# Ledger of designs, part 65: peptides against a protein of PDB entry 5YCA

Target 1, 132 residues: chain A of PDB entry 5YCA
Amino acid sequence: RSLPAERNPLYKDDTLDHTPLIPKCRAQVIEFPDGPATFVRLKCTNPESKVPHFLMRMAKDSSISATSMFRSAFPKATQEEEDLEMRWIRDNLNPIEDKRVAGLWVPPADALALAKDYSMTPFINALLEASS

## One batch from the design tools (peptide; made by RFdiffusion4, then SolubleMPNN)

Design b2_p14_5_s1 (from b2_p14_5, 7 letters changed)
Fold by OpenDDE base, seed 4:
Structure b2_p14_5_s1 (fold): chain B 132 residues (1-132), chain A 14 residues (1-14)
Amino acid sequence: as target 1 above (132 residues)
Amino acid sequence: SAMSLEELEAIFSQ
């Protein structure tokens, strides 16, 4: 697969200690037609553009939004590039499509695999370790 | 239908 050429400079170093990011995560209950669900979110702001994206985890089963990871990592990606990566994820990982929230959601192990590809390992480690 | 990611992010931003 071919990932977009330009990556969010927030993710320039995949080897940084993740522990300072843990207290930056926030849990929030969201109301859905079938009842409430808790999400853990981490606000990630591109230091150059100042545009934020949220990385997000479903508290119950620790599923991570792969779509949100991609959008945060590649802020200038086209819809076609996103579609290509989402197809790769469907073919190579174990995503789920949740009826409540759109996009592809992946289990923790898959999220960490994507994090390595996107240079987001500290951020995903923090998101997974944060309390809900 | 499912909530969009943009809508969820908007809620997070409140």
Scores: peptide ipSAE 0.733, ipTM 0.956, DockQ to the pose 0.898
Fold by OpenDDE base, seed 2:
Structure b2_p14_5_s1 (fold): chain B 132 residues (1-132), chain A 14 residues (1-14)
Amino acid sequence: as target 1 above (132 residues)
Amino acid sequence: SAMSLEELEAIFSQ
């Protein structure tokens, strides 16, 4: 597959220690029509544009939003590029489509695979280790 | 229907 050419400069180094990011994560209970659900979120701000995106994990099953990962990693991606990547994820990984929140959600192992592709491993490691 | 990611991010940003 072909990923977008320009990546968020926040993710220039995939080898950094993730542990300093753990305390930056926040757990939050969100109310939905069918009841509350806890999410763990990590605010990731593009150092050039100053535009933030949240990486997010469902506390219950540790699923991570692949869509949010993609949008954070590739801020200038077209909708077509996003759609192509989401199709790739459907075909190659183990995503779920949650009834409460849109986008594709992937289990931890898949999230880490994507993180490697998107050069954001420290951020996903931190998100997975953070308390909920 | 499902909440959008943008809406969820808006909640996180409060």
Scores: peptide ipSAE 0.735, ipTM 0.956, DockQ to the pose 0.912
Fold by OpenDDE base, seed 5:
Structure b2_p14_5_s1 (fold): chain B 132 residues (1-132), chain A 14 residues (1-14)
Amino acid sequence: as target 1 above (132 residues)
Amino acid sequence: SAMSLEELEAIFSQ
């Protein structure tokens, strides 16, 4: 597959130590019709545009929003490019469409595979290791 | 209906 040409410069080095990012993660309880759910989030700010995006994990099963990963990694991507990548994820990984929050959510192993493709491994490792 | 990602991000930003 092909990915968008321009990537968030925050993710220029996939080999950096992830441990300094762990304490930057925050847990928050969100109320839904079927009950409360805890999310762990990591604020990721593009150093050029100063626009933030949140990477997010469901605390209970460690599912991570692949859609949010894509939007953070490729801030100039078109909706068509996002749709193509989400279709690739459906065809090649094991995503879940959660009834509470939109987008595709993937298990940790799939999230790490995507993180390698998007050059954001330290950020996903930190998100997975953070407490809830 | 499911909450949008934009709405969830807005909550995180508070």
Scores: peptide ipSAE 0.735, ipTM 0.956, DockQ to the pose 0.910
Fold by OpenDDE base, seed 1:
Structure b2_p14_5_s1 (fold): chain B 132 residues (1-132), chain A 14 residues (1-14)
Amino acid sequence: as target 1 above (132 residues)
Amino acid sequence: SAMSLEELEAIFSQ
């Protein structure tokens, strides 16, 4: 597959210690028509544009929003590039399409695989380890 | 029917 050329400079180093990011995560209960659900979120600000994006985990099953990962990693990606990557995820990983929140959600192992591809490993490790 | 990611991010930003 072909990932977008420009990556968020926040993710320049995939090898950094993730533990300092853990306390930056926040748990939040979101109300849905079928009941409440807890999400863990990590605010990730692009150091160039200063535009924040949230990485997010469903507390119950630890699913991570792959769509949000992609959008954070590749802020200048086209819709076509996103669609292509989401199709790749469907074909190669084990995503779910949650009926409460849009986008593709992937289990922790898949999230870490994507994190390696997107150079986001510290951030996803922190998100997975944070309390809910 | 599903909440958009943009909407969820808006909630996180509150």
Scores: peptide ipSAE 0.734, ipTM 0.956, DockQ to the pose 0.913

Design b2_p14_5_s2 (from b2_p14_5, 6 letters changed)
Fold by OpenDDE base, seed 5:
Structure b2_p14_5_s2 (fold): chain B 132 residues (1-132), chain A 14 residues (1-14)
Amino acid sequence: as target 1 above (132 residues)
Amino acid sequence: SAMTLDELEAIFSE
């Protein structure tokens, strides 16, 4: 597959130590019709544009929003490019479409595979290790 | 209907 040409400069080095990012993660309880759910979030700010995006994990099963990963990694991607990548994820990984929050959610192993492709491994490692 | 990612991010930003 092909990915968008321009990537968020925040993710220029996939080999950095993830541990300093762990305390930057925050847990938050969100109320839904079927009950409360805890999310762990990490604010990721593009150092050039200063536009933030949140990476997010469901605390209960550690599912991570692949859609949010893509939007953070490729801030200039078109909707068509996002749709193509989401179709690739459906065909090649094991995503879940959650009833409470839109987008594709993937298990930790799939999230780490995507993180390697998007050059954001330290951020996903931190998100997975953070407390809830 | 499911909450959008933009709506969830807005809650996180509060």
Scores: peptide ipSAE 0.704, ipTM 0.943, DockQ to the pose 0.916
Fold by OpenDDE base, seed 4:
Structure b2_p14_5_s2 (fold): chain B 132 residues (1-132), chain A 14 residues (1-14)
Amino acid sequence: as target 1 above (132 residues)
Amino acid sequence: SAMTLDELEAIFSE
């Protein structure tokens, strides 16, 4: 697969200690037609453009939004590039499509695999370790 | 239909 050329400079170093990011995560209950669900979110702001994206985890089963990871990592990606990566994820990982929230959601192990590819390991580690 | 990611992010931002 071919990932977009330009990556969010927030993710320039994949080896940083993740622990300072844990207290930056926030849990929030969201109301859906079939009932409430808790999400853990981490606000990630591109230091150059100042545009934020949220990384997000479903509290119940620890599923991570792969789509949100991609959008945060590659701020100038086209829809076609996103579609290509989502197809790769479907073919190579174990995503789920949740009926409540769109995009592809992946289990923790898959999220960490993507994090390595996107240079987001500290951020995903923090998101997974944060309390809900 | 499912909530979009943009809609969910908007809720987070409130």
Scores: peptide ipSAE 0.704, ipTM 0.943, DockQ to the pose 0.917
Fold by OpenDDE base, seed 1:
Structure b2_p14_5_s2 (fold): chain B 132 residues (1-132), chain A 14 residues (1-14)
Amino acid sequence: as target 1 above (132 residues)
Amino acid sequence: SAMTLDELEAIFSE
């Protein structure tokens, strides 16, 4: 597959220690028509554009929003590039399409696989380890 | 029917 050429400079180094990011994560209960659900989120600000984006985990099953990962990693990606990557995820990983929140959600192992591809490993490790 | 990611981000508190 072909990922977008420009990546968020926040993710320049995939090898950094993730533990300092753990306390930056926050848990929040979100109300949905079918009941409440807790999300753990990590605010990731692009140091160049200063535009923030949230990485997010469902507390119940630890699913991570792959779509949010992609959008954070590739801020200048086209919709076509996003669609292509989401199709790749469907074909190669084990995503779910949650009824409550749009986009593709992937289990922790898949999230870490994507994190490696997007150079986001410290951020996803922190998100997965944070308390809910 | 599903909430968009933008909508979810909008209701996240910092």
Scores: peptide ipSAE 0.703, ipTM 0.942, DockQ to the pose 0.835
Fold by OpenDDE base, seed 2:
Structure b2_p14_5_s2 (fold): chain B 132 residues (1-132), chain A 14 residues (1-14)
Amino acid sequence: as target 1 above (132 residues)
Amino acid sequence: SAMTLDELEAIFSE
Protein backbone atom coordinates (compact mmCIF):
# COMPACT_ATOMS: atom_id res chain seq x y z
CA ARG B 1 0.00 0.00 0.00
CA SER B 2 0.92 3.64 -0.41
CA LEU B 3 0.52 5.98 2.54
CA PRO B 4 0.24 9.74 2.08
CA ALA B 5 3.53 11.51 1.52
CA GLU B 6 3.26 14.15 4.23
CA ARG B 7 2.95 13.16 7.86
CA ASN B 8 2.01 15.22 10.91
CA PRO B 9 5.29 16.53 12.33
CA LEU B 10 4.04 15.58 15.79
CA TYR B 11 4.99 12.03 14.83
CA LYS B 12 8.53 12.66 13.62
CA ASP B 13 10.07 10.29 16.19
CA ASP B 14 8.50 6.89 16.79
CA THR B 15 11.02 5.95 19.49
CA LEU B 16 10.12 8.49 22.18
CA ASP B 17 9.13 7.44 25.68
CA HIS B 18 5.36 7.16 25.86
CA THR B 19 4.96 7.48 29.61
CA PRO B 20 4.74 11.29 29.72
CA LEU B 21 1.68 11.06 27.47
CA ILE B 22 -0.28 8.77 29.78
CA PRO B 23 -1.50 11.51 32.14
CA LYS B 24 -2.59 13.55 29.13
CA CYS B 25 -5.22 10.96 28.29
CA ARG B 26 -8.77 11.50 29.52
CA ALA B 27 -11.62 9.10 30.10
CA GLN B 28 -15.07 10.35 29.20
CA VAL B 29 -18.53 8.82 29.25
CA ILE B 30 -20.45 9.51 26.07
CA GLU B 31 -24.20 9.09 25.82
CA PHE B 32 -25.57 7.14 22.88
CA PRO B 33 -29.10 6.14 21.97
CA ASP B 34 -28.45 2.62 23.23
CA GLY B 35 -26.73 3.76 26.41
CA PRO B 36 -23.49 5.22 27.73
CA ALA B 37 -20.01 4.20 26.62
CA THR B 38 -16.65 5.24 28.02
CA PHE B 39 -13.86 6.43 25.75
CA VAL B 40 -10.27 7.24 26.52
CA ARG B 41 -9.01 10.09 24.39
CA LEU B 42 -5.69 11.78 23.71
CA LYS B 43 -5.56 15.22 22.16
CA CYS B 44 -2.86 15.40 19.51
CA THR B 45 -2.12 18.84 18.12
CA ASN B 46 -0.15 19.34 14.93
CA PRO B 47 2.68 21.63 16.04
CA GLU B 48 2.73 23.48 12.73
CA SER B 49 -0.93 23.90 11.84
CA LYS B 50 -2.16 23.87 15.46
CA VAL B 51 -5.05 21.67 14.36
CA PRO B 52 -5.95 19.03 16.95
CA HIS B 53 -7.14 15.50 16.43
CA PHE B 54 -8.19 13.06 19.11
CA LEU B 55 -6.89 9.55 19.31
CA MET B 56 -9.53 7.44 20.96
CA ARG B 57 -10.01 4.06 22.61
CA MET B 58 -13.21 2.33 23.61
CA ALA B 59 -12.81 1.45 27.25
CA LYS B 60 -14.89 -1.71 27.12
CA ASP B 61 -12.83 -3.67 24.59
CA SER B 62 -9.80 -1.40 24.10
CA SER B 63 -10.60 -0.92 20.41
CA ILE B 64 -8.86 2.10 18.92
CA SER B 65 -10.09 4.25 16.06
CA ALA B 66 -7.86 3.50 13.12
CA THR B 67 -9.60 6.21 11.13
CA SER B 68 -8.70 8.81 13.74
CA MET B 69 -5.11 7.58 13.76
CA PHE B 70 -4.92 7.99 10.01
CA ARG B 71 -6.48 11.44 10.04
CA SER B 72 -4.11 12.60 12.76
CA ALA B 73 -1.04 11.14 11.09
CA PHE B 74 -1.86 12.39 7.60
CA PRO B 75 -3.58 15.76 7.85
CA LYS B 76 -3.34 16.47 4.12
CA ALA B 77 -4.58 13.08 2.98
CA THR B 78 -7.35 12.96 0.43
CA GLN B 79 -10.56 11.08 0.98
CA GLU B 80 -9.38 8.62 -1.65
CA GLU B 81 -6.19 7.96 0.28
CA GLU B 82 -8.17 7.40 3.46
CA ASP B 83 -10.53 5.04 1.69
CA LEU B 84 -7.63 3.05 0.29
CA GLU B 85 -6.04 2.71 3.71
CA MET B 86 -9.31 1.69 5.33
CA ARG B 87 -9.72 -0.99 2.68
CA TRP B 88 -6.20 -2.19 3.40
CA ILE B 89 -7.05 -2.38 7.10
CA ARG B 90 -10.16 -4.42 6.34
CA ASP B 91 -8.14 -6.80 4.21
CA ASN B 92 -5.10 -7.18 6.45
CA LEU B 93 -6.11 -6.49 10.06
CA ASN B 94 -9.08 -7.26 12.29
CA PRO B 95 -11.24 -4.13 12.36
CA ILE B 96 -14.76 -3.74 13.58
CA GLU B 97 -17.37 -1.26 12.47
CA ASP B 98 -19.10 -0.04 15.60
CA LYS B 99 -22.79 0.82 15.49
CA ARG B 100 -22.32 3.89 17.66
CA VAL B 101 -19.29 5.61 16.14
CA ALA B 102 -18.21 5.63 12.52
CA GLY B 103 -14.86 4.57 11.09
CA LEU B 104 -12.83 1.45 11.62
CA TRP B 105 -11.94 0.35 15.13
CA VAL B 106 -9.09 -2.08 15.66
CA PRO B 107 -7.89 -4.17 18.60
CA PRO B 108 -4.75 -3.11 20.49
CA ALA B 109 -2.33 -5.31 18.54
CA ASP B 110 -3.60 -3.95 15.24
CA ALA B 111 -3.47 -0.41 16.58
CA LEU B 112 0.18 -0.89 17.45
CA ALA B 113 0.87 -2.28 13.99
CA LEU B 114 -0.71 0.80 12.46
CA ALA B 115 1.13 3.01 14.91
CA LYS B 116 4.41 1.66 13.64
CA ASP B 117 3.36 2.37 10.06
CA TYR B 118 2.23 5.88 10.97
CA SER B 119 5.19 6.59 13.30
CA MET B 120 2.94 7.20 16.32
CA THR B 121 3.83 4.28 18.60
CA PRO B 122 4.36 6.38 21.76
CA PHE B 123 0.90 7.89 21.44
CA ILE B 124 -0.86 4.58 20.99
CA ASN B 125 1.10 2.99 23.84
CA ALA B 126 0.03 5.84 26.10
CA LEU B 127 -3.57 5.58 24.97
CA LEU B 128 -3.61 1.86 25.70
CA GLU B 129 -2.04 2.21 29.14
CA ALA B 130 -4.23 5.08 30.33
CA SER B 131 -6.92 4.31 32.88
CA SER B 132 -10.59 4.33 31.98
CA SER A 1 -27.04 5.70 12.56
CA ALA A 2 -23.50 5.98 13.88
CA MET A 3 -22.07 9.22 15.20
CA THR A 4 -19.29 10.62 13.03
CA LEU A 5 -15.76 10.92 14.35
CA ASP A 6 -15.99 14.68 13.91
CA GLU A 7 -19.06 14.76 16.11
CA LEU A 8 -17.35 12.67 18.76
CA GLU A 9 -14.30 14.92 18.66
CA ALA A 10 -16.56 17.92 19.12
CA ILE A 11 -17.91 16.36 22.31
CA PHE A 12 -14.37 15.69 23.52
CA SER A 13 -13.53 19.33 22.92
CA GLU A 14 -16.33 20.63 25.15
Scores: peptide ipSAE 0.707, ipTM 0.944, DockQ to the pose 0.915

Design b2_p14_5_s3 (from b2_p14_5, 7 letters changed)
Fold by OpenDDE base, seed 2:
Structure b2_p14_5_s3 (fold): chain B 132 residues (1-132), chain A 14 residues (1-14)
Amino acid sequence: as target 1 above (132 residues)
Amino acid sequence: SPLTLEELEEIFSQ
């Protein structure tokens, strides 16, 4: 697969300590037609563009939005590049498609595999360790 | 239909 050439400078160093990011995470209950669901999110602001994106985890099963990871990591990605990556995830990982929220959601191990590819390991570790 | 990721981010931004 071909990942986009330009990456969010927030993720320039994949080796940073993740623990300071844990308290930056927030939990929120969202009401859906079939009932409430809790999400844990981490606000990630591109230091160059100042545009924020949220990394997000479903509290119940710790599924993480791979789509949001991709969009945060690659701010100039085309729709074609996103589609290509989402197809790769479907073919190579274990994503779910939830009826309540869009995008591909992956289990923790898959999220960490993607995090390595996207240079987001500290952020995903923090998101996974945060309380809900 | 499911919430879009953009809608979810909007909720988180409130």
Scores: peptide ipSAE 0.710, ipTM 0.952, DockQ to the pose 0.936
Fold by OpenDDE base, seed 4:
Structure b2_p14_5_s3 (fold): chain B 132 residues (1-132), chain A 14 residues (1-14)
Amino acid sequence: as target 1 above (132 residues)
Amino acid sequence: SPLTLEELEEIFSQ
């Protein structure tokens, strides 16, 4: 597969310690028609553009939004590039499509695999380790 | 209809 050429400079170093990011995560309960669900999110701001994205985890099963990871990692990606990556994820990983929230959501192991590809391992480790 | 990711981010930004 081909990932977009330009990556968010926030993710320039995949080897950084993730622990300082843990307390930056926040939990929030969202009310849905079938009941409440808790999400854990981490605000990630592109240091050049100053545009933020939220990385997000479903607290109950620790599913991570792969779509949000992609959008944060590749701020100049086209819709076509996103669609291509989402198809790759469907074909190669184990995503779920939740009825309550859009995008592809992947289990922790898959999220960490994507994090390696997108150079955002510290951020995903922090998101997974944070309490809900 | 599921919440869009944009809607989720809006909620998180509150």
Scores: peptide ipSAE 0.709, ipTM 0.951, DockQ to the pose 0.936
Fold by OpenDDE base, seed 5:
Structure b2_p14_5_s3 (fold): chain B 132 residues (1-132), chain A 14 residues (1-14)
Amino acid sequence: as target 1 above (132 residues)
Amino acid sequence: SPLTLEELEEIFSQ
């Protein structure tokens, strides 16, 4: 598949040590109609544009927002490019669509596969290891 | 309706 041409410079080095990112993660409880759910998030700021995005994990099953990963990795991507990648994820990985939150959410193994493709492995490792 | 990703971003930024 083809990914967008320009990638967030935050992810220029996929070999970085992830451990310093773990304490930067934060847990938060959100109230939904069917009860509370805890999310873990990591604020990722583009060092050039200074625009932040949050990477997101559902604490209970460790599902990761693939949509948020894509938007963080490719800040100049078009909606069409996003739609094409989300279709690829549906066809090749094991995403879920949750009734409480929008976007595609993928299990940890799939998140790490995407992280390799998007050059953001340290950030996803940190998000998965952080406490909830 | 589910929370949008933009709404989640807003919650996390508070």
Scores: peptide ipSAE 0.709, ipTM 0.951, DockQ to the pose 0.960
Fold by OpenDDE base, seed 1:
Structure b2_p14_5_s3 (fold): chain B 132 residues (1-132), chain A 14 residues (1-14)
Amino acid sequence: as target 1 above (132 residues)
Amino acid sequence: SPLTLEELEEIFSQ
């Protein structure tokens, strides 16, 4: 597969210690028609553009928004590039499509695989370790 | 319909 050429400079170093990011995560309950659900989120601000994105985890099953990962990692990606990557994820990983929230959500192991590809490992590790 | 990711972002930004 082909990933977008330009990556968010926030993710320049995939080897950084993730532990300082853990306390930056926040949990929030969101009310849905079928009941409440808790999400854990990590605000990730592109240091160049100053545009923030949230990485997102469903607290209950630790599913991570792959779509949000992609959008944060590749701020100049086209919709076509996103669609291509989401198709790749569907074909190669184990995503779910939740009725309550849009995008593809992947289990922790898949999230970490994507994190390696997107150079986001510290951020996903922190998101997974944060309390809910 | 499901919440969009943009809507989630907005909620988290509150």
Scores: peptide ipSAE 0.709, ipTM 0.951, DockQ to the pose 0.951

Design b2_p14_5_s4 (from b2_p14_5, 6 letters changed)
Fold by OpenDDE base, seed 4:
Structure b2_p14_5_s4 (fold): chain B 132 residues (1-132), chain A 14 residues (1-14)
Amino acid sequence: as target 1 above (132 residues)
Amino acid sequence: APMTLEELEEIFSK
């Protein structure tokens, strides 16, 4: 696969300590037709464009939105590039398509694999460790 | 239909 050429400069260093990011995470209960569900989110702002994006985890099973990871990592990606990556994820990882929220959601191990590819490891580690 | 990611992010932003 080929990832987009330009990456969010927020993720320039994949080796940073993740622990300072843990208290930046927030838990929120969202109401759905079939009942409430708790999400843990981390607001990630592109330091150049100042555009924010939320990384997000379902608290119950720790699934993480791969789609949101991609969109945060690659702010100038085309729809075709996103579609290509989502197809790769379907073919190579273990995503679920949740009935409540769109996009591909992946288990923690898959999220960390993607984080390595997207240079987001500290952010995903923090998101996984945060309380719900 | 599932909630879109954009809709969810809007909720998070409030």
Scores: peptide ipSAE 0.742, ipTM 0.957, DockQ to the pose 0.918
Fold by OpenDDE base, seed 5:
Structure b2_p14_5_s4 (fold): chain B 132 residues (1-132), chain A 14 residues (1-14)
Amino acid sequence: as target 1 above (132 residues)
Amino acid sequence: APMTLEELEEIFSK
């Protein structure tokens, strides 16, 4: 598959230590029609544009939003490029479509595989290790 | 219908 040409400069170095990012994560309870659910989130700000995106994990099963990862990594991607990547994820990984929140959600191992592809391993490691 | 990612990010931003 072909990923978008321009990547968020926040993710220029995939080898950085993730531990300083752990305390930057935050847990929050969100109310849904079928009851409350806890999410863990990490605010990721593009150092050039200053536009933030949130990486997010469902606390209960540690599922990670692949859609949010893609949007953070490739802020100038077109909808067509996003759709192409989401189809690749459906065909090659193990995503779920949750009834509470839109987008594709993937288990931790799949999230780390995507993180390697998007050069954001430290951020996903921190998100997975943070308390809920 | 599920909450959109944009709506969830808005909640996180408060």
Scores: peptide ipSAE 0.740, ipTM 0.956, DockQ to the pose 0.914
Fold by OpenDDE base, seed 1:
Structure b2_p14_5_s4 (fold): chain B 132 residues (1-132), chain A 14 residues (1-14)
Amino acid sequence: as target 1 above (132 residues)
Amino acid sequence: APMTLEELEEIFSK
């Protein structure tokens, strides 16, 4: 598959220590029609554009939003590029389409696989290790 | 219908 050419400079180094990011994660309870659900989120701000995106994990099963990962990693991606990647994820990983929140959500192992592809490993490690 | 990611991010931002 092909990924967008321009990547968020926040993710320039996939090998950095993730531990400083852990305390930056925050847990939040969100109310849905069928009840509350806790999310763990990490605010990721593009150092050039200053545009923030949140990486997010469902606390209960540790599913992570692959769509949010993609959008954070590739700030100038077209909708077509996103759609292509989401199809790839559907075909190659184990995503779920959650009834509460849109996008593709993937289990931790898949999230880490995507993190490697997107150069986001420290951020996803931190998100997975953070308390809820 | 599910909440959009944009809506969820907006909640996180408050």
Scores: peptide ipSAE 0.741, ipTM 0.956, DockQ to the pose 0.916
Fold by OpenDDE base, seed 3:
Structure b2_p14_5_s4 (fold): chain B 132 residues (1-132), chain A 14 residues (1-14)
Amino acid sequence: as target 1 above (132 residues)
Amino acid sequence: APMTLEELEEIFSK
């Protein structure tokens, strides 16, 4: 597959220690028609554009939003490029389409595989390790 | 219909 050419400079080094990011994660209860659900989120700001994006985990089953990962990693990606990557994820990983929140959500192992591809391993490790 | 990611991010931003 072909990923977008320009990547968020926040993710220039995939080998950094993730532990300083853990305290930056926040848990929040969101109300849905069928009841409340807790999410853990990490605010990631592009150091050049200053535009923030949230990485997010469902607390109960640790599913990570792959769509949000992609959007954070590739800030100049087109909708076509996003659609192409989401198709790849459907064909090669184990995503779910949640009835409460849109996008593709993947289990921890898949999230870490994507994190390697997107050069954002420290951020996903922190998100997975944070308490809810 | 599911909540959009944009809507969820808006909630997180409050």
Scores: peptide ipSAE 0.742, ipTM 0.956, DockQ to the pose 0.916

Design b2_p14_6_s1 (from b2_p14_6, 6 letters changed)
Fold by OpenDDE base, seed 5:
Parts: structure tokens; C-alpha cells; sequence
Structure b2_p14_6_s1 (fold): chain B 132 residues (1-132), chain A 14 residues (1-14)
């Protein structure tokens, strides 16, 4: 597969210490028709464009939104590029399509594999380690 | 941020 050429400069260094990011994560209960669910989120702002994106984890099973990762990592990606990557994820990883919320959600090991590809390892480690 | 995230989640709800 091929990833978009331009990456969010927030993720220029994949070797950063993730621990300072942990307290920036926030847990929030979201109401759904079938009951409440807790999400842990990390607001990530592109330092150049100032455009923010939320990285998201389901607290219960630690699933991470691969879609949110992609959109944050590649701010100039086309819908076609996103669709191509999501198809790759379906074919090569173990995503779930949640009945309540849109996007592809992947287990922690898959999230960390994607994080390496997208240069987001510190951010995903922090998101996984944060309390709910 | 809480309201911002709630609005974002509303846009993702199926």
C-alpha cells in the first residue's frame, strides 16, 4: 500500500516520550440508544494549520479508531486515499465496525502497528495507558 | 472540550 505523501508535522518524531501526553487524555461518557459508553480521547492540533482532531479509544475493550488516526496523520488526504487505507486495514488487520459509531476500530496491537506506520506511537501509547 | 467532543461524537453516531 501507499500512504499519503504529506503528514501532520505534529507526528514528525515517533520516538518522543509518551508520558507527558497521558494527562492530556480525557474520558467522557457518551449516551447511546442501547446505553452509555465511555470513550477516552486525545485532542491533537496540527502546529502549523491549527486544525484539531480527536484520537479516540473505547474504554471497555481498548479499541482505537483507525479512521481518526488516519485523518489526524494525513491532513491533505483525499477520500479515495482514506478508502484505500481502510480497505487495507480490513484485509490485513482485525478491525471491527461498531454498531453505534462510524469508522474502523482496531484492537491495541493493530493500533500500535498503524501508529508505527503513521509515526504516532507516543500518542497511541498515551491514549491506551490513560485511565477511563 | 466536553461539548466539542460531544458534538463530534454526535456526527459519528449511526
Amino acid sequence: as target 1 above (132 residues)
Amino acid sequence: MDEEFEAYMESLKK
Scores: peptide ipSAE 0.690, ipTM 0.939, DockQ to the pose 0.859
Fold by OpenDDE base, seed 4:
Structure b2_p14_6_s1 (fold): chain B 132 residues (1-132), chain A 14 residues (1-14)
Amino acid sequence: as target 1 above (132 residues)
Amino acid sequence: MDEEFEAYMESLKK
């Protein structure tokens, strides 16, 4: 597969210690027609454009939004590029399409595999370790 | 921030 050429400069170093990011994560209960669900999120702001994106984890099963990861990592990606990556994820990983929330959601191991590809490992580790 | 995230989640609800 081919990932977009330009990556969010926030993710320039994949080797940083993730622990300082843990307290930056926040848990929030979101109401849905079928009941409440808790999400853990990490707000990630592009240091150049100042545009924020939320990385998201479902508290119940630790699923991570792969779509949110992609959009944060590649802020100038086209819809076509996103669609191609999401198709790759469907074909190569173990995503779930949630009934309540849009995007592809992947288990922790898959999220960390994507994080390595996107240079987001510290951020995803923090998101996974944060309390809900 | 809570309101910001809530608004974002609303945009993702199916």
Scores: peptide ipSAE 0.692, ipTM 0.939, DockQ to the pose 0.856
Fold by OpenDDE base, seed 1:
Structure b2_p14_6_s1 (fold): chain B 132 residues (1-132), chain A 14 residues (1-14)
Amino acid sequence: as target 1 above (132 residues)
Amino acid sequence: MDEEFEAYMESLKK
């Protein structure tokens, strides 16, 4: 598959130590019609554009928002490029489409596979290790 | 940041 050409410079090095990012993660309860759900998030700001994105984990099942990963990694991606990647994820990984929150959510192993592709491994490791 | 995240989540709610 083809990924967008320009990547968020925040993710220039996929091999960095993730442990300093763990305390930057935050847990928050969000209210939904069917009840509350806890999310763990990591605010990731593009150091050049200063545009922030939240990487997100559902506390209950550790699912990670693949959509948020993609949007953070590829800030100049077109909607068509995003759609193509989401279709690839549907065809090759194990995503779920949550009834409450938009986007594709993937289990930890899939999230780490995507993280490698997007050069986001330290950030996803931190997000997965953070407490909820 | 809590309010910022809440606003973000609101935009994602189905």
Scores: peptide ipSAE 0.691, ipTM 0.939, DockQ to the pose 0.876
Fold by OpenDDE base, seed 3:
Structure b2_p14_6_s1 (fold): chain B 132 residues (1-132), chain A 14 residues (1-14)
Amino acid sequence: as target 1 above (132 residues)
Amino acid sequence: MDEEFEAYMESLKK
């Protein structure tokens, strides 16, 4: 696969200590027709464009939104590039399409694999370790 | 931030 050329400069260093990011994560209960669900989120702001994106974890099963990861990592990606990556994820990882919320959601191991590819490891580690 | 995230989640709800 080919990832978009331009990556969010927030993710320039995949080796950073993730622990300072943990307290930046927030848990929030979201109401759905079938009941509430808790999400843990990390607001990630592109230091150049100042555009924020939320990285998201379902608290219950620790699934991470791969779609949100991609959109945060590649702010200028085309829809075609996103579609290509989502297809790759479907073919190579273990994504779940949640009934309540859009996007592809992947288990922690898959999220960390993607994080490595997107240079987001500290952020995903923090998101996974944050309390819910 | 809570309201911002809520609005964002609303946009993702199926």
Scores: peptide ipSAE 0.693, ipTM 0.940, DockQ to the pose 0.872

